Peptides against a protein of PDB entry 4U39. Designs and how they scored, part 12

Target 1, 302 residues: chain A of PDB entry 4U39
Amino acid sequence: SIKVIGVGGGGNNAVNRMIENEVQGVEYIAVNTDAQALNLSKAEVKMQIGAKLTRGLGAGANPEVGKKAAEESKEQIEEALKGADMVFVTAGMGGGTGTGAAPVIAQIAKDLGALTVGVVTRPFTFEGRKRQLQAAGGISAMKEAVDTLIVIPNDRILEIVDKNTPMLEAFREADNVLRQGVQGISDLIATPGLINLDFADVKTIMSNKGSALMGIGIATGENRAAEAAKKAISSPLLEAAIDGAQGVLMNITGGTNLSLYEVQEAADIVASASDQDVNMIFGSVINENLKDEIVVTVIATG

## One batch from the design tools (peptide; made by RFdiffusion4, then SolubleMPNN)

Design b1_p19_7_s4
Fold by OpenDDE base, seed 1:
Structure b1_p19_7_s4 (fold): chain B 302 residues (1-302), chain A 19 residues (1-19)
Amino acid sequence: as target 1 above (302 residues)
Amino acid sequence: MIKVFLVGTAEEVLAALRS
């Protein structure tokens, strides 16, 4: 089974966005120290952590409280994650609960033998230096606790949105990028394809790889496949080029009119931008809700 | 939902898509 665990406010917002977009084949778990915020989750499984420590009042933006809250609730987390083959841990880094609890939860998942993937955001620079420093500590702890860690630099989202985009919309876009990171991988595993992806191949590419980079490209029109692929490999979300990656995960999502030619064209662009000996997992997905859009997601590992 | 998955090197994936 695949489980997605949202940790703290940002992680739970991302999980809500995943549920709203009907990401299939995954079980959703919402974790928070704030009982009121947790009640707003759309996840089937809602877990309050650190009930004795926090009394449901949240972590007060303190990562140490978030950490201790997860430690207090370890047995409950273990029970919720039991039997998972893969666990996605999603959080907005820089806060109390997400920053402190996500590494603890990730370690619990890994200790249970799940392939553990972190998908987390760095705070925007405008959230201030304190959040950035807390996020750096949380990301460092996540690196030790996961098999693969996708770090989304929120400031790079500002390069792909209009300069006049309201702050609230920038946070919504961060939640959407978190969704795309989880969905880009989960869709490769959770939904039966024409070719069965061996979960062992996913483990080979993602196990003990440390930090990963994600690029996203979206395009419409006649050259949409090529444009989406080019945008993905040159995405501002990529802090480096995908060349030199030991593994690449590629997902091409289109509507019912997605052609094999378009799939091939997009795959050729990504493969040509990758090392010749890179371990690549390629998947294509038909989403009936997409009209003329193609979405290419590239995750570079190693 | 049609999903095609290919696993291999970039070259192997491309070769498979071209076949």
Scores: peptide ipSAE 0.106, ipTM 0.722, DockQ to the pose 0.859
Fold by OpenDDE base, seed 4:
Structure b1_p19_7_s4 (fold): chain B 302 residues (1-302), chain A 19 residues (1-19)
Amino acid sequence: as target 1 above (302 residues)
Amino acid sequence: MIKVFLVGTAEEVLAALRS
């Protein structure tokens, strides 16, 4: 089974966005120290951590409280994660619960033998230096606790949205990018295709790879596949070129009109931008909600 | 509803795209 755990406010918002977008084949778990915020989760499994420590009042933006809350609730987390083949841990770094608890939860998943993937955000620069420093500590702890860590720099999201985008919409876009990171991988595994991906192949590409980079491209029109692929490999979310990656996961998602030619065109662009010896996994997904849009997600590991 | 079109290794996908 595949489990997605949203940890803290940002992680839970991302999980809600995944559920709203009908991401299939995964089990959703919402984890928080704030009981009121947790009640707003759409996840089937809702777990309040650190009930004794926090009394459900949250972590007060303190990562040490988030960490201790997860440690207090270790047995409950283990029970919720039991039998997972793969665990996604999603969180917004820089807060209390997400920053502190996500590494603990990730380590629990890894210790249970699940392929553990972190998908986390760095805070926006405008959230202040304290959040950036807390996020750096949380990201470092996540890197040690996961097989693969995707770090989304929120400041780079501002490069892909309009400059006049309201702050609330910028956070919603961060939740959407977290969704795309999880969905881009989970769709390759969770849903039977014309060619089924062996979970062993995913393990080979993602196990003990450390930091990964994600690029996303979206396009419409006649050249939408090529444009989406070019945008993905040149995405502002990529802190480096995909050249030199040991592994690449590519997902091409389109509407019911997605053609085999478009899939090939997009795949050829990403392959041409990758090393020849790269372990590459391709997937194509039909999403009826995308209408005329194509979304290309590229994840580079190693 | 999400439907997987193709999933596999580069070799398998390329083989399927050529068929």
Scores: peptide ipSAE 0.067, ipTM 0.709, DockQ to the pose 0.437
Fold by OpenDDE base, seed 2:
Order: sequence, then C-alpha cells, then structure tokens
Structure b1_p19_7_s4 (fold): chain B 302 residues (1-302), chain A 19 residues (1-19)
Amino acid sequence: as target 1 above (302 residues)
Amino acid sequence: MIKVFLVGTAEEVLAALRS
C-alpha cells in the first residue's frame, strides 16, 4: 500500500490538493498539532499529534514542539503507517509542526521498512530568515530520515508563475508542485498500466538515494510532448541539471489523445539529457481531465 | 488508462519504446 502523510499546515494543504485532483491508489493521512486546522483536512485519516504537549493549539512555529509532538504520538504514527510499502511524507518546511514532526514521522516509516519519500518545500524568501533557518534544519533532519528527499525551492516557483501572481496563488502553486511530486511517483505504482512497474524497481531507484531533484514541464499544441519534456529537464525547480543522476523517474501525462509518438519524443529528450548508465523508470499516464495538455515530470535521484 | 512502464537504462528504455 501507498500512504501519503501530510504534516502540518503546508503538508495538509498539499494533501487536500491531491484529494481534490483525485490522485488515486493512495491512502491519505493528515497530521497536525493544531486540532482546528486538522478538522479542515479532506484526508480520511486525521491524526492529532502532541495532544498532551500542545493541547491542540499548534506548535507556535517552533520545530522543537513539532518534533516533541511527533515523539509523544509515536505509537499512533506507527499504527497508522503499519503495512505501508511506500510512504510519502509531505510538508512545508519552516513552520513548527511540519519542520519538527516530518523527520520523526519519516524515520518511523523507514523503521517500519517502508520506502520513505520526503516531498517538502523550502519557504519563500519573503517568509523571512527565521523560516529559512528552521527549514534548513528540518531538511537536514529529513535527509537522514528518508530514502529519497525531493526539496522544492518555493522561490523557483516564482520563476514559473506570472510576476503579477498574488502571494496566495504562489502558495497554492507550491501545494500543486508538492502534489505533482507525489502524483508523478504514485501514478507509476498505484495505477494499473499496460506494463506494470514492479515495486522492486522503484525501490532500486529510490532507496537510500538522499536528495532528489524534480522538474516539471507543461505544454499544449502540436509540439507539446517535446516542449513539455524540454521544460521538465530545464525546469527552474531543478537546482542542478539531471545529468549525473544515478536514477531518473519520468512520468508523461496526457489526455486520451496522447500518442505513442509523443511519448517516445518526450522520453528521447529526457534520456538524452540523462547519463547513459542512468537507471530510468518511464511511465505514461492518461488523465481524461487533461484536454490538449501534456505534463512531464522528471525526478532525478542519486 | 494506458500506462507503459519501462524500466532499464536510458538506452534500454529507448530501445523498448522504439520496438
């Protein structure tokens, strides 16, 4: 089974976005120290952590409170994650609950023998230096607690969106990028395909790989596959080029009109940008909600 | 939903897509 656990406000917003986009084949768990915020989650499983410590009032933007809250609730977290083959831990780094609790939850998942993938954001520079410093500590702790850690630098989202994009929409886009990171992987495993990806292949590429980079490309029109692939490998979300990666996961998602030729064209572009000896997982997904749009997601590991 | 999963080296994946 695949479990997606959203930790704190940002993680829970991302989980809500995943549910709204009907990401299939995963179990959603919302974790928070704030009981009121947790009640707004759309997740089937809602877990309040640190009920004794915080009394449901949240972590007060203190990562140490978030950490202690997860430690207090360890047995409850273990029970919720038990039997998962894969666990996605999603959080916005820089806050109290997400920053402190996500590494603890990730370690619990890993100790249970699940393939543990972190998908987290760095705060925007405008959120201030305190959040950036807290996020750096949380990301460092996540790196030790996961098999693969995808870090999305929110400031790079500002390079993808229009300069006039309202601040609230920039946060929504961060939630959407978190969704795309989880969905880009989960769709490869959870959705039946013409060729089923075995979970062992995913484990080979993602186990103990440390930091991963994610690129996303979206395009429409006659050259949409090539354009989407080129945008993915040159994505502002990539902190480095995908060359030198030991593993690459590629997902191409299109509507019912997605052709084999378009799939091949996109795969050729990504493979040509990758090392010759790279372990590649390629997946193609049909999403009926996509009209003329193609989405290419590239995750580089190792 | 047509999913094609190819696992291998980039060359193996490309070869499989071309076959």
Scores: peptide ipSAE 0.065, ipTM 0.716, DockQ to the pose 0.849; fails the geometry check
Fold by OpenDDE base, seed 5:
Structure b1_p19_7_s4 (fold): chain B 302 residues (1-302), chain A 19 residues (1-19)
Amino acid sequence: as target 1 above (302 residues)
Amino acid sequence: MIKVFLVGTAEEVLAALRS
């Protein structure tokens, strides 16, 4: 089974966004130290951590409280993650619960033998230096606790949205990018294909790879596949080019009008931008909610 | 609904898509 665990406010917002977009084939778990915030989760499984430590009042933006809350609730986390083949740990770094608890939860998943993937955000620079420093510590701890860590730099989202985008909408876009990172991988595994991905192949590409980069491209029109692929490999979310990656995961998602030619064209662009010896997983997904849009997600590992 | 998942080198994936 695939489990997505949202940790703290940002992680739970991302999980809510995944549920709203009907990301299929995954089980959702919401984790928080704030009982009131947790009640607003759409996840099937809701877990309050650190009930003795925090009394349900949250972590007070302190990562050490988030860490201790997860440690207090270790057995409950183990039971919730038991039997998962893959665990996505999603969080907004820089807060108390997400920053402190996400590495502990990731380590628990890894110790249970699950392929453990972190999908986390760096805070916007405008959230202040304290959040940036807390996020850096949380990201460092996540790198040790996961097989693959996708880090989304929120400041790069400001390059892909309108300059007049309200702050609240910029956070919603960060939640959407977290969704796209999880969905881009989960759709490759959870959705039956003509050729089922052996979970062993996914493990080979994602196990012990450390940091990963994600690019997203969206396009419409006659050249939409090529444009989406070019946007994905040149995405502002990529902190480096994909040419040095040891592994590449590519997902192309389109409507019912997605052609085999468009799939081939997009794959050719991504493959041509990658090393010849790169281990590539390619998947195509039909989403009936997409009209004329193609979405290309590229995840570069190693 | 043609969901194609291909695993291999970039060249192998491209070759499989072209076949």
Scores: peptide ipSAE 0.117, ipTM 0.734, DockQ to the pose 0.806

## One batch from the design tools (peptide; made by RFdiffusion4, then SolubleMPNN)

Design b1_p20_5_s2
Fold by OpenDDE base, seed 4:
Structure b1_p20_5_s2 (fold): chain B 302 residues (1-302), chain A 20 residues (1-20)
Amino acid sequence: as target 1 above (302 residues)
Amino acid sequence: MIKVLLVGTAQEVLEKLRAL
């Protein structure tokens, strides 16, 4: 099975966004130290961690409290993760719960033998230096605890949104980018297709790869496939070119009108921008909610 | 629903796509 764990406020907002977008074939778990915030989760499984330590009042933006809360609740986390083949750990780094608990939860998933993928955000620079420093520590701990860590730099989201975008919408876009990172992988594995993905192929590309980068492109119109693919490989979220990657996961998602020609055109662009010897997983997904939009997601590992 | 799924090197993926 595939499990998605949202850890703390940002992780739980991302999980809510995944549920609202009907991301299929995954089990959702919401984890928080704040009992009131946890009650607002749409996840089927809701886990309060560190109930003795925090009394449900949250981690007070302290990562050490988040860490100790996950350690207190280790057995509950193990039981919730048991039998997962793959675990996504999603969090907003820089806070108390997400920063401290996500590495502990990821390590528990890895110790259970699950392919463990982190999908996390760096805080915006405007959230202040303290959050950036806490996030750096959490990201370092996540790298040791996961097989692959996708790090989304929130400041790069400001390059893809309008300059007048309200702060609340910038956070919603960060939640959406977290969703796209999880969905871009989970759709390749969890969605029944004409060809089933061997989970061994996913393990080959994602096991012990460390940091990963994600690019996203969205387009409409006649050249939408090529435009979306070009946007994905040149995405501001890609802190490096994809030609240095040891593995590439590509997902092209479109409406019911997605043609094989559009799929080929997008794949040719991404493959031509990649190393010729790169291990690639390519998938195309139909999502009726996209209508005339094409979304290309590229994840570069290694 | 997944419409196409391909695994391989970038070259193998392109070859498989062209064969569809």
Scores: peptide ipSAE 0.242, ipTM 0.829, DockQ to the pose 0.891
Fold by OpenDDE base, seed 5:
Structure b1_p20_5_s2 (fold): chain B 302 residues (1-302), chain A 20 residues (1-20)
Amino acid sequence: as target 1 above (302 residues)
Amino acid sequence: MIKVLLVGTAQEVLEKLRAL
């Protein structure tokens, strides 16, 4: 089974966005120290951590409280993650609960033998230096606790949105990018295909790879496949070129009109931008909610 | 839903795609 665990406010917002976008084939778990915020989760499984420590009042933006809250609730987290083959841990780094608890939860998932993937955000620079420093510590702890860690630099989202984008919309876009990172991988595994992915192949590409980068491209029109692929490999979210990656995961998602030619064209662009010996997982997914849009997601590992 | 999943090197993936 695949489990997605949202940790703290940002992680739970991302999980809510995944549920709203009908990301299929995954079980959703919401974790928080704030009982009131947790009640707003759309996840089926809701877990309050650190009930003794925090009394449901949250972590007070302190990562050490988030860490201790997860440690207090270790047995409950183990029970909720038990039997998962893969665990996505999603969080907004820089806060109390997400920053402190996500590494602990990730380690619990890994110790249970799940392939553990972190999908996390760095805070925007405007959230202030304290959040940036807390995020750096949380990201470092996540890197040790996961098999693969996708880090989304929120400041790079400001390069793909209009300069007049309200602060609230910038956070919604960060939640959407977290969704796209989880969905881009989960759709490769959870959606039945003509060729079933051996979970061993996923483990080969994602196990103990450390930090990963994600690129996303969206396009419409006659050249939409090529444009989406080019946008994905040149995405501002990619802090480096994909040609140095040891592994590449590519997902192309389109509507019912997605052609094999478009799939081949997009794959050729991404493969040509990658090392010749790179281990690649390529997947195509049909989403009936996509009309004329193609979405290409590229994840570079190693 | 035609999900094509291909695993291999970038070249092997391209070859497999071209063979479909």
Scores: peptide ipSAE 0.249, ipTM 0.835, DockQ to the pose 0.829
Fold by OpenDDE base, seed 2:
Structure b1_p20_5_s2 (fold): chain B 302 residues (1-302), chain A 20 residues (1-20)
Amino acid sequence: as target 1 above (302 residues)
Amino acid sequence: MIKVLLVGTAQEVLEKLRAL
């Protein structure tokens, strides 16, 4: 089974966005130290951590409180994650709960033998230096606790949105990018296809790979496949070129009109930008909710 | 629904895609 665990406010906002977008074949778990915030989760499983430590009042933006809250609730986390083949741990880094608890939860998932993937954000520079420093500590702890860690630099989201984008919409876009990172992988595994993905192939590309980079491209029109692929490999979210990656996961999602030619064209662009010996998982997904849009997601590991 | 899934090296994936 695949489990997605949202940790703290940012992680739970991302999980809510995944549920709203009907991401299939995954079980959702919401984790928070704040009981009131946890009640707003759309996840079927809601877990309050550190109930004795925090009394449901949250972590006070302190990562050490988030860490201790997850440690207090270890047995409950183990029970909720038991039997998962894969665990996505999603969080906004820089806060108390997400920064402190996400590494502990990830380690629990890994110790249970699940393929453990972190999908996390760095805070925007405008959230201040304290959040950036806390996020750096949480990201360092996540790297040790996961098989693959996708880090989304929120400041790079500001390069792909309009300059007049309200701050609230920039946070919503961060939640959407977290969704795309999880969905881009989970759709390849959880969605029935003409060819079943062996979970062993996913393990080969994602196990013990450390940091990963994600690129996203969206386009419409006659050249939409090529344009979406070019946008994905040149995405501001890619802090480095994909040609140094040891593994690449590529997802091409389109509507019912997605042609084999468009799939081939987009794949050729991404593969030509990759190392020749790169281990690649390529998937194409039909989403009936996509009209004329193609979405290309590229995840570079290693 | 997944329409196509391919696993291999980048070159193997391209060859498999071109054979479809």
Scores: peptide ipSAE 0.227, ipTM 0.828, DockQ to the pose 0.915
Fold by OpenDDE base, seed 1:
Structure b1_p20_5_s2 (fold): chain B 302 residues (1-302), chain A 20 residues (1-20)
Amino acid sequence: as target 1 above (302 residues)
Amino acid sequence: MIKVLLVGTAQEVLEKLRAL
């Protein structure tokens, strides 16, 4: 089974965005120290952590409180994650609960023998130096606790959105990028295909790879597949070129009009930009909600 | 739902795609 665990405010917002976008074949778990914020989760499983420590009042933007809250609730987290083959841990780094609890939860998932993937954001520079420093510590701890850690640099979202984009929309886009990172992988595994992906192949590409980068491309029109693929490999979210990666996961998602030719064209672009010896997982998915859009997601591991 | 899943090197993936 695949489980997605949202940790703290940012992680729970991302999980809500996944549920709203009908990301299928995954179980959703919302974790928070703030009981009021947790009640706003759309996840089927809601877990309050650190009830004795925090009394449901949240972590006060302190990662050590988030860490201790997850440690207090370890047995409950173990029970909720038990029997998962894969666990996505999603969080906004720089806060209290997400930064402190996400590494603890990830370690619990890993200790249970699940393939553990972190999908996390770095805070925007405008959120201040304290959040950046807390995020750096949380990312370091997360890297040790996961098999693969996808880090989304929120400041790079400002390069792909309009300059007049309201701050609230930039946060919504960060939640959407977290969704795309989880969905880009989960759709490869959870969606029935013409060729079933062996979970062993996913383990080979994602196990003990450390940090990963994600690129996203979206396009419409006649050359939409090529344009989406080019945007994905040149995405501002990619802090490095994909040609240095040891593994590449590619997902092409389109509407019911997605052609095999478009799939081939997008794959040719991504594969040609990758190392020739790179271990690649390629998948295509039909999403009726995309109509004329094609979305290419590239995840570079190693 | 046309899910094509291909695993291999980038070159092997391209070869498999061209064979479809």
Scores: peptide ipSAE 0.237, ipTM 0.825, DockQ to the pose 0.810

Design b1_p20_5_s4
Fold by OpenDDE base, seed 1:
Structure b1_p20_5_s4 (fold): chain B 302 residues (1-302), chain A 20 residues (1-20)
Amino acid sequence: as target 1 above (302 residues)
Amino acid sequence: MIKVLLVGTAQEVLAALRAL
């Protein structure tokens, strides 16, 4: 089974966004120290951590409280994760609960033998130096606790959105990018394909790869496949080019009019931008909600 | 739902896609 765990406020917002976008074939778990915030989760499984430590009042933006809260609730986390083949741990780094608890939860998933993928955000620079420093510590702890860690630099989202984009919309876009990172991988595994992807192949590409980068491209019109692929490989979210990655995960998602030619064209662009010896997983998905849009997601590992 | 899943090198993936 595939489990997605949202940890703290940002992780729970991302999980809510995944549920709203009908990300299929995954089980959702919301984890928080704040009982009131946890009640707003759309996840079927809601877990309050650190109930004795925090009394449901949250972590007070302290990662050490988030860590201790997850440690207090270890047995409950183990029970909720039991039997997962893959675990996505999603969080906004820089806060108390997400930053402190996400590494503990990831380690629990890994110790249970699940392929453990972190999908996390770095805070925006405007959230201040304290959040950036807390996020750096949390990301370092996540890197040790996961097989692959996708880090989304929120400041790079500001390069994709209009300069007049309200701060609230920038956070919503960060939640959407977290969704795309999880969905881009989960759709490759959870959706039945024409070719059976062995979960062993996913493990080979994602196990012990450390940090990963994600690029996203969206386009419409006659050249939409090529444009979406070009945008994905040149995405501001890619802090480095995809050349030199040891592994590449590519997902192309389109409407019911997605052609095999468009799939081939997008794959050719991404493969041509990758190393010749790169281990690639390619998948295509039909989403009836995309109409004329194509979305290309590229994840570079290693 | 047409899901094509290909695993291999970039060249192997491209070759497999061209063979579809």
Scores: peptide ipSAE 0.163, ipTM 0.781, DockQ to the pose 0.815
Fold by OpenDDE base, seed 2:
Structure b1_p20_5_s4 (fold): chain B 302 residues (1-302), chain A 20 residues (1-20)
Amino acid sequence: as target 1 above (302 residues)
Amino acid sequence: MIKVLLVGTAQEVLAALRAL
């Protein structure tokens, strides 16, 4: 089974966005130290951690409280993760609960033998230096606790969105990018009838790969496949080129009108930008909610 | 719904896509 764990406020917002977008074939777990915030989760499984430590009042933006809250609730986390083949741990880094608890939860998942993927954000520069420093510590701890860590640099989202985008919409876009990172991988695995993906292939590409980068491209019109692929490989979210990656996961999502030609064209662009010996997982997904849009997601591992 | 899934090297994936 695939489990997605949203940890703290940002992780739970991302999980809510995943549920709202009908991301199928995954089990959702919301984890928080704040009981009131946890009640707003759309996840089927809601887990309050550190109930004795925090009394449900949250971590007070302290990562050490988030860490201790997850440590207090270790047995409950283990039981919720038991039997997962893959675990996504999603969080906004820089806060108390997400920054402190996400590495502990990730380590628990890894110790249970699940393929453990972190999908996390770095805070925007405008959230201040304290959040950036806390996030750096949380990201370092996540790297040790996961097989693959996708880090979304929120400041790079500001390069994709309009300059006039309200601060609240920039946070919603960060939640959406977290969704796209999880969905881009989960759709490749969770869709019934995929005779050709062994979970062993996913393990080969994602196990012990450390940091991963994600690029996203969206386009419409006649050249939409090529444009979306070019945008994905040149995405501001890619802090480096996909050249030199040991593994690439590519997802092409389109409407019912997605042609095999468009799929081939987008795949050729991404493959041509990758190393010749790169291990690639390629998938194409039909989403009926996409009209004329193509979305290309590229995840570079290693 | 996934329409196509391929795993391999970039060249193997491209070759498989071209064979479809």
Scores: peptide ipSAE 0.158, ipTM 0.787, DockQ to the pose 0.907
Fold by OpenDDE base, seed 5:
Structure b1_p20_5_s4 (fold): chain B 302 residues (1-302), chain A 20 residues (1-20)
Amino acid sequence: as target 1 above (302 residues)
Amino acid sequence: MIKVLLVGTAQEVLAALRAL
């Protein structure tokens, strides 16, 4: 089974966005120290952590409280994660609960033998230096606790949205990018394919790879596959070119009109931008909710 | 629903896609 755990406010907002976008084949778990915020989760499984420590009042933007809250609730987290083959841990780094609890939850998932993938955000520069420093510590702890860590630099989201985008919409776009990172991988595994990906192949490409970068491209029209692929490999979310990656995951998602030619064209662009010896997972997914849009997601590991 | 999942080198993936 695949489990997606939203940790703290940002992680739970991302999980809510995943549920609203009907991301299939995954079980959703919402984790928080704030009982009131947790009640707003759309997840089937809701877990309050650190009930003795925090009394449901949250972590007070302190990562050490988030960490201790997850440690207090270890047995509950273990039971919720039991039987998962893969665990996505999603969080907004820089807060109390997400920053402190996400590494503990990730380690619990890894110790249970699940393939553990972190999908996390760095805070926007406008959230202030304290959030950035807390996020750096949380990202470092996540890197040690996961098999692969996708880090989304929120400041790069400001390069793909209008400059006049309200702060609240920039956070909603960060939640959407977290969704795209989880969905881009989960759709490769959870959706039945013509070629079933052996979960062993996913493990080979994602196990112990450390930090990963994600690029996203969206396009419409006659050249939509090529345009989406070019946008994905040149995405502002990629802090480095994909030609240095040891592994590449590519997902192409389209409507019912997605052609094999478009799939080949997009794959050729991403493969031509990658190292010749790169270990690649390629997948295509049909989403009936996509009309004329193609979405290409590229994840570079190593 | 044509989900193609290919694993290999970039060249192997491309070769497999071209063979479909």
Scores: peptide ipSAE 0.167, ipTM 0.784, DockQ to the pose 0.799
Fold by OpenDDE base, seed 3:
Structure b1_p20_5_s4 (fold): chain B 302 residues (1-302), chain A 20 residues (1-20)
Amino acid sequence: as target 1 above (302 residues)
Amino acid sequence: MIKVLLVGTAQEVLAALRAL
């Protein structure tokens, strides 16, 4: 089974966005130290951590409180993760609960033998230096606790949106990019395919790979597949070129009008930008909610 | 829901896509 754990405010907002976009074949778990915020989760499983430590009042933006809250609730986390083949741990880094608890939850998932993937954000520069420093410590702890860690630099989201985008919309876009990172991988595993990807192939490409980069491209029109692929490999979210990656995961998602020609054209662009010896997982997914849009997601590992 | 999943080198993936 695949489990997605949203940790703290940002992680739980991302999980809500996944549920609203009908991301299929995954079980959702919301984790928080704030009981009031946790009640707003759409997840089937809601877990309050550190109830003795925090009394449900949250972590006060302190990562050490988030860490101790997850340690207090270790047995409850183990029970909720039991029998997962794969665990996604999603969080906004720089806060109290997400920064402190996400590495502890990731380590618990890994110790249970699940393929453990972190999908996390770095805070925007406007959130201040304290959040950036806390996020750096949380990201370092996540790297040790996961098989693969996708790090989304929120400041790079400001390069793909209007510069006049309100702060609230910039946070919603960060939640959407977290959704796209989880969905881009989960759709490759959970959706039935013409050619079945086995879980062992995913495990080979994602196990012990450390940091990963994600690119996203969206396009419409006659050349939409090629344009979406070009946008994905040149995405501002890619802090480096994909030609140095040891593994590449590619997902192309389109509506019912997605052609095999469009799929081949997008795959050729991503393959031509990758190393010749790269281990590639390619997937094509039909989403009936996509009309004229194609979405290409590229994840570079290693 | 049509899903194509291919695993291999970039060249093997492209060759398999062209064979579909």
Scores: peptide ipSAE 0.169, ipTM 0.784, DockQ to the pose 0.813

